# Ledger of designs, part 60: peptides against a protein of PDB entry 5H65

Target 1, 294 residues: chain A of PDB entry 5H65
Amino acid sequence: QYLERTPLCAILKQKAPQQYRIRAKLRSYKPRRLFQSVKLHCPKCHLLQEVPHEGDLDIIFQDGATKTPDVKLQNTSLYDSKIWTTKNQKGRKVAVHFVKNNGILPLSNECLLLIEGGTLSEICKLSNKFNSVIPVRSGHEDLELLDLSAPFLIQGTIHHYGCKQCSSLRSIQNLNSLVDKTSWIPSSVAEALGIVPLQYVFVMTFTLDDGTGVLEAYLMDSDKFFQIPASEVLMDDDLQKSVDMIMDMFCPPGIKIDAYPWLECFIKSYNVTNGTDNQICYQIFDTTVAEDVI

## One batch from the design tools (peptide)

Design b1_p26_1 (made by RFdiffusion4)
Fold by OpenDDE base, seed 3:
Structure b1_p26_1 (fold): chain B 294 residues (1-294), chain A 26 residues (1-26)
Amino acid sequence: as target 1 above (294 residues)
Amino acid sequence: SEAEEEETEIQQKLAKQLKELSESWD
């Protein structure tokens, strides 16, 4: 969309809602730690929540691993099952169910595994070898998703989460509705299982200064601003470094703001009411940082 | 419009959450 560039001093005097194109310097930003900026967002109920930590997942999977797989739910038309007994003192049983495509086991790079009773470590090991993994548990009549507090789908290093509030979970056999049982598109899996998938988003606060005024604007973006997916950044050191480099470029430490590069972006204003208090907030939208900044 | 009202409601919900988050940041 076309917008004329507006100085911050003019924006600060105007009523909301409006959209602006601006050119400003990034005086400061929060949070400074990247992992604090990555959140999960529900597109339906708009709840923001934390990405579960490894420790959180460990607890969930350890709890799940205390349950013995139901033998009656093994080897269905949908999947072939293989059971392992761990060599630990308790002899824990782990079930891996290989989802079939038209009754045939697909190639490993196209295979969906349903893992029952596995620890996070074990699940990760399997995820590294196979295309897709769903943590499951034995329900009354069918396998079920283990817990929406854990990923409903793991593909490589990407963890896909679902909204607890908006999802109406269906049993694993509903994967039969998928015509193609090789690609395992996250949205398709979610739809089949009644899951509203959560979106990874960067959430930050930018303090912008163009020399005429200073305003605070929120950034909530999945992949456009940095051209780096929020869904991948937590599990990729190189991507993390890239984001850090971008932020350091726009807001370099140890130098004066006069030497900062200019950031061109779009911001929208909107009214926020908290009881009797009304304030104008600003949010960055439809903005991609340039590779080369001046 | 209905769409504008919906967007406003969404913004209100997000703004409250963002405010709380921002207060927890360094």
Scores: peptide ipSAE 0.473, ipTM 0.894, DockQ to the pose 0.731
Fold by OpenDDE base, seed 2:
Structure b1_p26_1 (fold): chain B 294 residues (1-294), chain A 26 residues (1-26)
Amino acid sequence: as target 1 above (294 residues)
Amino acid sequence: SEAEEEETEIQQKLAKQLKELSESWD
């Protein structure tokens, strides 16, 4: 478990796979823009994908809003339904289904809403007021998740996504399997609905220099490195500032590398093959940047 | 072992994606 510190020059000469503890300066990093570093990762198929933009979600929800809620699926043992009709010429119908806990409607801060036909703005407004929101559509026999290209669960400002490839979606009535219908833990909701939840990750490339050599390493981390969840950073200005401050601390602009602080971290090497080409790659793991590195 | 093979496959998949992403960054 304990690893001795190894200079980069020695690491660069060694075969993979191996694990190392290093002490190096962050010469440079990419991407420079934080929002470009945040990705979604499937723990099962290991696909990396972009976090959907607001514009992408608008399209999905607009399409969903063109479909009329099925009256036959309203007011079940699981949820009470309320329907609104917009005053526009099209008469768009929006259905909100309030999920009950043992036949009783919970308080707003514990309530899960199933929203059918809502726009992104409407959904966001509801998610800010209520505990949890799931965008849904009328299926053949039951309500179903609207689209895995959109969040399957919204809690406040946090969007939870599922993997299209790995998920085998089940109907909304499967939420009945949850004993606790108040907390609405994302993983539990995902399990009930047959969703493989995607993980928010920071993806970056670090160029590390300890004076003996230069090494490029990838960072793929959800919440350990910065001690900031990747799942929350895009929606929180303060968290964004914090990440920026950390990066500026390790790689301050306008000064020479000699004045940079030392970064201690763990890296692992591994072989990557592309046809006949073989190369060694490096990845940072199990590393938390400490505030005392100043 | 099967576990080692799986890990290798995962690493290959991730590495390819990371390379592509890295090349897209300024």
Scores: peptide ipSAE 0.474, ipTM 0.895, DockQ to the pose 0.747
Fold by OpenDDE base, seed 1:
Structure b1_p26_1 (fold): chain B 294 residues (1-294), chain A 26 residues (1-26)
Amino acid sequence: as target 1 above (294 residues)
Amino acid sequence: SEAEEEETEIQQKLAKQLKELSESWD
């Protein structure tokens, strides 16, 4: 939709909700650390949560590794199972289940592995060799997803998470409902297993200044603003550098704001109520930085 | 409308969380 450019001073005087096109300089932004800006968002309950740290995952998988795979659940029509015993003092058993496509094992680059009893290191090692990995545990009647606090699906370096609140987990045999057992699309896997997938989002606060006024606006975006997926940025140094470069371009350190480039973007205002207090908030939307640099 | 109410609810939930997050960055 076409919107005329509105100065910030005018926006600050108007009631919400409204949409605006603005041209302003990025005076400052938060957080400065990229890793702090990446969050997980549920599309259903709209809860924002932290991306689990490696240390958190280590604990989860270590705990899971204390459980012994159930022999009764091995080698089904859906998957072939292999068991390894570690050489540690406890002789930990690790089960890897290779999911079949119509009774045939796919090629390694198309194969989904179900890992039972693996550590984070072992899981990551396998995910680098195979297309997809799901950490699982032995349930009463079937294999089950290990823990929604950990990824339900790992593809290379990408961790896919599900919402604990909104998900109603189903057993692994529900993967049979998938027609294509080679590509392992995260959304399809999630649907089959009753998982509401979380979305990676950039969450930032921008302080915008056009010389007429100063306005704070939130950014919550998955891949449009930077044209970089939030889901990939944490595991890719080049993407991280790109985001940093973009932010440095708009808000260069050691330079006066008068020399900053102009940012064109869309913002929407909305009312937020806290008891008897009403506040107007602003959010950036439908904005791509690469197209809006003037 | 139901759509407007839903949008409002979403905005309220997000705003609360965003405020808390923003404060944590200070």
Scores: peptide ipSAE 0.474, ipTM 0.895, DockQ to the pose 0.725
Fold by OpenDDE base, seed 5:
Parts: structure tokens; sequence; C-alpha cells
Structure b1_p26_1 (fold): chain B 294 residues (1-294), chain A 26 residues (1-26)
């Protein structure tokens, strides 16, 4: 996949679609704040959406907590159930269902918890202590995923989300289809429950300048560009700092562009129709900045 | 080709969204 380096001035004159290798300076980029660049992307419908904020999740879980767990759905072959009644909050009932592996309760580090009626705080506490947590609710005949607006799976500090549009939710008993009920791989859980998992992506706009021309290119990448997973960056201060450092390295504040380092990257051009207007857009692809610093 | 058409549709959808996002960052 060797591409000869092409100057931006030449690229700007060419028709799309094409792929290019370029060497340019990052004149500027948007958004400047990292949290604004992290989005969720559906691999099927290609919708980009915001990562839900804590406040959004609070509302969802508060609403879920108003529902009483159905006693008929407790203690199945798949899980053992424990129920608590809170002393506060008007005696709210919380159910925790411990998923079993072949009838055996696994160790805490391998255990999947189904949480019914829990608050965000409670769920987060449990996710920090146990391997995996799924927020659920009592359905008609089985436990069901609580809400795709909230994570369908929480593992530590990682929130896994599903696409509302593309998912066809199945009941919790479909987890029985999983042979391994200890690792709880997000993709496997999603598949079992009929969820199309969303992908965390960095979304940015780069203004690139190689001295011959200026070109704007989009970045949409999950983990290759920074070699940092977008799925982890929001919950890890060190990773955030690393991304910031990388961006500051390529686009240092307070100095002239002449002093900026060169960035080597691949860009692809494509035609976009906006009404009656056709324009050429550019997107960065197959690029790792750590390897492409000159 | 069908693959090219699909890619084009994807690009169109993403481009619109990216443009909107980009404008929101101003």
Amino acid sequence: as target 1 above (294 residues)
Amino acid sequence: SEAEEEETEIQQKLAKQLKELSESWD
C-alpha cells in the first residue's frame, strides 16, 4: 500500500475519490476540548451520537429504580437473585442477579451482575467490584435490558452502548447461548442480546498545511491514530493527558507554524453532495501519529 | 459497483454529520 507523497496543492486540484500520502503541518484542529471529540458511532447505520453524560444516565436509572422487581423472575437457572429494600428513598427495592456459569456462581472477577432498580452510583460501585454489570428491568416473562440510552454493559469504568436504531433486543435468558459465562466479552454479550454495539470514535477536523496549500481533513478513528482507545479516554486522566500532549506536540500553542513538526498521514478524498453543490471532502485514514512524526 | 455505492452512501451520511459537528465546534 505504498503511496507516493503528494503535495497538498496537487491534491486540491484533483478529482475524487483518491487516496494520498501527505506530509503536512497541523495548522489547527477542532474541537480543542477532547471530550467534545469523543463520539459513538454505529457500524451499521453510521449514525454519530454523543456519549451520554452522567446526568443523562442518572435520569434513566432513577426512572428504572421506580419499578419494583418482579419476584417471578428471580432465581432462574441462569442467575441467583438477591433483593434489598433501601431504608431511604421510600423503601426502594433493588435486585442483583448473579449470573451463573453452568449452575455455579463464578468468582467476583468473572461474575456478571444484572442490576435491577439500582441508581447510577450503586451501579458504578458494583461495576468497580465485579467484572461486569448489566442494567436490567423486569419484562413480561424475563429480565430485559433496561434502556439502550444507558450502557448495556459496564465493565469497570468502561461503558458499552448499543444502537437503538439497529438493535433488536432479546431477553436476558439469551445469555444462555454464551458458552463462556466468565469473560463476558462485550461483543458476545451484545450479540446474545441482539444489540449492535456502538463504537467509540475520535472525531476531529484537521487543518493541514504543507506550504503549498491548506487542506481540511476529518479524523474519525477509534484507536489507531493516537494508539489510545476512544472507549477509555473519557474515564482515564492519563490517557486524556496523553492525547492532549500529542495534539500540543503537533500544534503547539503560542508558536509559529514554521516550528511545528511535520505530520505524515494518509488522506482519502470523496465527493459530497450538499443540495445542488458538490464538494470534495478529505478524511484521514490508516494513520498513527506516533509512527508518522517527522 | 454495489460496494462503491454503499461506500458512497456511508460517506454521504458521515460527511453531513461531520459537517454539522464541525460547525458546532465554532
Scores: peptide ipSAE 0.474, ipTM 0.895, DockQ to the pose 0.738

Design b1_p26_1_s1 (made by RFdiffusion4, then SolubleMPNN; from b1_p26_1, 14 letters changed)
Fold by OpenDDE base, seed 2:
Structure b1_p26_1_s1 (fold): chain B 294 residues (1-294), chain A 26 residues (1-26)
Amino acid sequence: as target 1 above (294 residues)
Amino acid sequence: MKEEEEQKKIEQQLGKQLLELAASQE
């Protein structure tokens, strides 16, 4: 919808909820580090959470690696299993299950691997060679997803996470419901396994100033604002540089705000109650800045 | 009415989290 441009001073006097089109300068933003701005968001329960760090994943996979794969769950109609034993004193067993398409093993670039007992390093190596990887564990009657604190699906360098709160996990055999067992679309995998996929989002606080007033607005966006997917930025140096360039353009260091470019965006206001405290929050929506920069 | 209530719930939940995040970044 078309909205007329409203000065910040007028917005600050109005009650929520409202939608506005504004033209303002980005006085400052937080966080300054890009990796701190990337969060995971559940589209169902709307919980925001941190993207797990490598160290967090190491712990999860190390714990999983202490469990021995159940021989009874190997080599089903869905997958062929290969087992490796490490040469260390513990003799750790790693199982890789190659998911078949109609009883036939697909090409490596189309193959889904179920990894049981692998370390993060091993999983990453396999994900680089094969299309998709799911960390799993031996359940009572079937393979199961290892842990929703870790990715439920790894495709190359992309980690797909699920919501612990909203997901009702189903066993691996539910992948049989997928007609096409070659493309391994994350949403399809999630649906089959009862996972509510989390969305990568940029979360930033913008301090906006149009000369009439100053307000703080939140950015929560997955791919529209920068025209860069939040899901890919953490693992791609070039994308990181691009985001940094955009932010530096709007908020150049060492330059007075008078010389800053104008940012045009849409913001919405809404009421937030924290105990007895009621305040108005402003959030940026339906805004793309990359077209003006790139 | 139900949709409006749901939207308010979403805003409340998101807004609270955003405020908390902003505070932690100061």
Scores: peptide ipSAE 0.423, ipTM 0.885, DockQ to the pose 0.751
Fold by OpenDDE base, seed 4:
Structure b1_p26_1_s1 (fold): chain B 294 residues (1-294), chain A 26 residues (1-26)
Amino acid sequence: as target 1 above (294 residues)
Amino acid sequence: MKEEEEQKKIEQQLGKQLLELAASQE
């Protein structure tokens, strides 16, 4: 889309909703720490949530590991089960269920594992060797997803989360509805299990200054702005460095704002009402810094 | 009209959260 550039001073005087193209300097941004800027967003209820930290996951999986796998739920038409007893940790039972495709075990790079009683470390190791991992627990009549506070699906280093508010969980046997039991597309897995998948998003507050005025705009973006997926950045040091470099470029430390580069971006305005109080919010949209840096 | 109303609801929901988040962030 084409919009003429509008100075911030003019924008600040206008009613919402409107769309603008601006050219401004990034005076400052929040949060300063990258891990604080990555959130989970529900596409249905639009709730923003924090990404669970490693410590949070450790607790969840440790708690899950205190439960003994139900022998009655092992070795079904859907999966073959293998049980390990740890030599340490008071003989903890770990069950790994290998999901079959038409009764046949897929190759490791196509295989979905259901993990029962595994620690975060063990699950991560398995996710690096196999295509997909779902943490599960023994339900009354079937395996069930362990906890939506943890990933419902792990693929390599990518953790897929579901919305607790919008999801209506179904048992693991619902994976039978998937025709292709080799690709394990996250959305398909989510649908089968009644999960509304959450989206990784960068959420930042930008203070923009074009010399005519100062405006705070929010960035809420998954992969367009930085050309880096929010879903991958937390698990990749190089991607983190890249984002940090971009932000440092726009906000170089120890330098006056006059020397800052110009950022071209699109912003939209909309009204947010809290009782009788009406506030205009500004949000960045359809912007890629790699293309719009002047 | 229905789509516009839905978009308005989304903006309200997200906008409130963003404002709160911005206020709490360092």
Scores: peptide ipSAE 0.412, ipTM 0.882, DockQ to the pose 0.828
Fold by OpenDDE base, seed 1:
Structure b1_p26_1_s1 (fold): chain B 294 residues (1-294), chain A 26 residues (1-26)
Amino acid sequence: as target 1 above (294 residues)
Amino acid sequence: MKEEEEQKKIEQQLGKQLLELAASQE
């Protein structure tokens, strides 16, 4: 829809909800640290949560590694199992289940591994060698997903998470329903296992100034604004640098705001009740900075 | 109308969280 450009001073006087096109300078933004701006968002319950830190994952996988794989659940029609005993003092047992495609073991780059009892380090090593990894545990009758606090699927360096609130986990044997057991599409895996996948999003607060007024607007975006996926940025130094460069371009340190480039974007206003207080919130939408630099 | 109501609910939920996050990041 065509929207006329509206000065911030006018917007600040108007009631919500409304949509605006604006041209403003990015005076400042929060958080300043990129890793703090990346969150997980549930498309169903709309909860925002932090991306688990390595320390959090270490705890989860360490706990899982203390449990002995159930021999009864090894070597099914779905997967072939191999057990390793670590050489360390603990002598941990690690089970790796290789998911078969029509009874045949696929190539490593197409193979899904189910890992039981592995540490984060071990899992990461395996995920680098094999296309897809699911951390699992022995259930009563079948293998089960280890924990939704950890990734349900690891592909290379990408961790796929599920919503604890919205997911109703199903056993690993439900992977049999997947026709394509080579590509291991995250959404398909999630569906088979009863998982509502979380979405990586950038969450930032922009302070915008057009010379007529100052307005704070939120950015919540997965891949449009920066043309960089939030899902990949945490594990890719080059992508991180790119985001930083973009932000530095719009909000260069040590330079007066008069010299800042103009940002053209769309913002929407809406009412939010925070306790007893009603507040108008502004959110950036349908904006790509690469296209909107003026 | 149903879509608009749903959108309002989403905005309320997200907006509240965003406000909380912003406050925590100050």
Scores: peptide ipSAE 0.414, ipTM 0.882, DockQ to the pose 0.779
Fold by OpenDDE base, seed 3:
Structure b1_p26_1_s1 (fold): chain B 294 residues (1-294), chain A 26 residues (1-26)
Amino acid sequence: as target 1 above (294 residues)
Amino acid sequence: MKEEEEQKKIEQQLGKQLLELAASQE
């Protein structure tokens, strides 16, 4: 797609919808804190929601841990079950179900664990040893996903979430439909369980200035803009540093805007009506920030 | 035309959310 460069002053006078190529300086951006800029987005209903905090997950898993695993649901053709009793005063029971591939237990690096009654800490410990973890609970006839407010799948440090609005949850035995029970691709797991997976996205407001005008544009991007996946950044210090470095490069603290580098990007405009208020919104699209800034 | 209408709906929904988020950040 070829677009001529348009000055911001001209854009600000035009009606939406339109697409533009611009060259501007990043005067400022919000939010300043990276963890506040990462959201979850549903590709179907387009709801934006916050990534659950550790404290939120603690509560969910603690509540789940109050329920005792159903003995009748242990050791099926799909999984082998082991039960642990905690040494605490309550003697809480935790069930770990090891999903089998064609009746055989896979290697730890290819194994999916279903965890029932575990705390966040316990789940995290297990996820460090095994490829994939699904928090579950005992349903009436089968194991079920614990809660869509928590990850439906944990792989290493990556938490995969599903949309509560768009998902039609199916029981754990539907994992039998997966031919490959070793790779545990998140999209495949989601499909088997009737989950619409949420997408991690960076959501930021950029104030752009090209000397002719000032324009606020929104960034909603998963992995293109920074060439860093939003899904990985929250749990990786190096990636966080990289994003911070990029933002500091375009918007250096303590320096006047005249010395800022130029940012080239594509923006689109569209009309948004909220009650009686009609506004033109600008959104960055199809843009990757280059390492070399001029 | 159908795709354009759908795109407009998406933009309306996302735009409203983005505006609200931006307002909350100020």
Scores: peptide ipSAE 0.413, ipTM 0.882, DockQ to the pose 0.749

Design b1_p26_1_s2 (made by RFdiffusion4, then SolubleMPNN; from b1_p26_1, 16 letters changed)
Fold by OpenDDE base, seed 1:
Structure b1_p26_1_s2 (fold): chain B 294 residues (1-294), chain A 26 residues (1-26)
Amino acid sequence: as target 1 above (294 residues)
Amino acid sequence: EEEEKKKEEETQQLGLQLQELAASQE
């Protein structure tokens, strides 16, 4: 839709909800650290949560590694199992289940591994060799997903997470419903296992100034604003640098705001009630800034 | 109308969460 450019001073006087096109300078933004801006968002319940830290994952996988794989659940029609005992002092038993496609083991790059009893380090090593890994545990009758606090699927360096609130976990044998057992599309895996996948999003607060007024607007975006996926940025230094460069371009340190470039974007206003307090908030939407950088 | 109301409620909840998250990251 065509929207005329509206000055911030006029917007600040209007009731919500409304949509605006603005031209403003990015006076400041929060958080300043990129890794703090990356969150997980549930598309169903709309909860935002932190991306688990390595330390959190270590705890989960360490706990999983204390449990002995159930021999009864090994070597099914769905997967072939390999068990080994680690050479470390703990002598942990680790089970790797290789998911078969029509009874045949796929190539390593197309093979899904189910890992039981592995540490984070071991799982990461396996995910680098085998494109797709699911951390699992022995259930009563079948293998089950280990924990939704950990990734339900690891593909290379990408960790796929599920919503604890919205997911109703199903056993691993439900992967049999997947026709394509080679590509292991995260959404398909999630669906088969009853998982509502979380989305990586950039969450930032922009302070915008057009000389007529100052307005704070939220950015919640997965891949449009920077033309960089939030899902990949945490594990890619080059992508991080790119985001930093974009932010530095719009909000250069040590320079007066008068010299800042103009940012054109769309914002929408909405009402927020916090107890007895009514507030109008603003969110950036349908905006791409990468085109201005290229 | 019900869909619009639902979207508004979702937006409101998001706004509250964003505020909390933004505050925690100062």
Scores: peptide ipSAE 0.027, ipTM 0.569, DockQ to the pose 0.799
Fold by OpenDDE base, seed 2:
Structure b1_p26_1_s2 (fold): chain B 294 residues (1-294), chain A 26 residues (1-26)
Amino acid sequence: as target 1 above (294 residues)
Amino acid sequence: EEEEKKKEEETQQLGLQLQELAASQE
């Protein structure tokens, strides 16, 4: 919908909820470090959480690696299994299950691997060679997803996460419901396994100033604002540089705000109640700035 | 009415989460 431009001073006097088009300068923003702005968001329950660090994943996979793969669950109609035993004193067993398409093993670039008992390093090596990897464990009757605190799907350098609260996990055999067992679309995998996928989002607080007033607005955006996917930015230095350049353009260091460029964006107001305290907050929405920069 | 109430609750929850994140980043 077309919205007329409204000055911040007028917005600050109005009740929520409302939508506005504004033109303001970005006085400041938080966090200053890009990696701190990337979060995981559930579209269903709206929980925001941190992206797990490598250290967190190491712990999860190390714990998973203490469990021995169940021989009864190997080599099904869905997958062919290979087992390796490490030469260390513990004799750790690692199982890799190669998912078949109609009984035929696909090419490596189209193959989904189910990994049981692998370390993060091993999983990463396999994900670089094969199309997709799912960390799994032996359940009672079938392979199951290892842990929703870890990625349910790894594709190259991209980690796909699911919501612990909203997901109702189903066993690995539910992948049989997928007609195409070569593309392994994350949303399709999630649906088959009963996972509500989390969305990578940029979460930032913008202090906006148009000369009539100042307000804080939250940015929560996955790929529109920067025209850069939040899901890819953590693993790509060039994308990180691009985001930094955009932010530096709108909020240049060492320069007075009078010289800052104008930012045109949409904001929505909403009510937040914390106990007895009622506050009006603002969120940026449906805004793209990259077209002006790139 | 129930859908509107649900939408309000979702908005409220999201708002609280954003505030918490903002506070943690300060």
Scores: peptide ipSAE 0.042, ipTM 0.603, DockQ to the pose 0.728
Fold by OpenDDE base, seed 5:
Structure b1_p26_1_s2 (fold): chain B 294 residues (1-294), chain A 26 residues (1-26)
Amino acid sequence: as target 1 above (294 residues)
Amino acid sequence: EEEEKKKEEETQQLGLQLQELAASQE
């Protein structure tokens, strides 16, 4: 639906919920650091979470590495297992399970590895080599996901996370339901394992000023606003620089707001109850900044 | 109408979360 441009002063007087098209300058934004703006969002329960840090993952995998792989769960129709004992670290046992496609081991770049007892470093090395890795543990009757606080799937440098609240985890043998056991599409893996995948999102607060008024609007977007996936930005310096450049373009440091470019965007208003206080909040939606540059 | 209400509740929840997040980033 076509929306006419509405001045901020008019918007600020209106009841929510409503949708608006605006033209405003980005006076300021938070957070200033890009890595702080990247969050995980559940599409089902709408919980926002921090992206786990390496230190958090180290702890999880270290704990997992204290448990010995169950020999009874090795070498099934789904996977072939290889176990080795480390020379260091008091003889830690690590199991790698190579998932088969119709009983045949796929090529390394198409092979899903299930890792049991691996450290973060080892898992990352394997993910770089084999492209798809799932951290697992020995359950009672089957392999299970290690922990939803860790990635359920690592593909190269991309960590895929699941929602603890919304997921109903199923055992690893449910991967048998996948017709294609070579591409390992994250959504398919998640579905097979009963995982609600979390989405990487940019979360920012924009202070918008059109000269008639000032309002704060939230940005929560995965890939449309910057035309850069939030899922990739943390691991790609060039993408980070690109986002920084975009933000610097709209909100250049060291110059007056009068010289700032105009940002055209859509915002929606909504009511928020904070205790006894009812307030109107605003969110940016269906906006691509690249369109303003074209 | 119930679906709209649910969507509004979800939006409100998101709004609160974003507000809290924004406050923590100040």
Scores: peptide ipSAE 0.042, ipTM 0.577, DockQ to the pose 0.821
Fold by OpenDDE base, seed 4:
Structure b1_p26_1_s2 (fold): chain B 294 residues (1-294), chain A 26 residues (1-26)
Amino acid sequence: as target 1 above (294 residues)
Amino acid sequence: EEEEKKKEEETQQLGLQLQELAASQE
């Protein structure tokens, strides 16, 4: 859609909701730390969640490791099971279930592993060697997802999370519904297991100034604004540097705002109720900083 | 600990605002 540029002073006087094209300088932004700007967003309930830290995951997997794998749930038509007993750690039992495709074990790069009792370190090592890893536990009649506070699927360095509020978990045998048991598409896995997948998003508050007025606008974007996926940035130092460079370009430290580059973007206004007060908020949308916005 | 709490509160507040935005668009 083509919109004429509107000065911030005019926008600030208008009722919501409306869409605008603006040209403004990024006076400041928050949070300043990139890691704090990456969140998980539910597409259904629209809640934001923090991405779990390593320490959080360690606790979850340590707790999971206290449970002994149920022997009755090993070696089904869906998967072959192998059990390890650690020499240390009070003889911890670790079960790895190799998911089969039509009764045949896939190649390692196409294989899904179900892990019981694994530590974060062990799971990460396995996810780097194999295509996909799901942390699981022994349920009453079947294997089940371990915990939605942890990733439901790990592929390489990417952790896929599900919404606790919107998900209705189904047992692991529901993976049988997948015709292709080699690609393990996250959305397909999520659907089979009754998981509503969370989306990685950059969430930032931009203070925009065009010389006529100052406006705060929220950025919630997965991969368009920076042309960098929020899902990958936490695990890639080069991507982190790239985002930092972009932010430094628009909001250079130690320089006066008069020398800042102009940011062209689209914003939409919306109403927020805060008690008895109606507040107008703004969100950046359909904007890519790497390309000219027409 | 206070810093973590403050960050979480800020995230929750922002989440509520974004939820209202989403609701207004539906």
Scores: peptide ipSAE 0.049, ipTM 0.640, DockQ to the pose 0.060

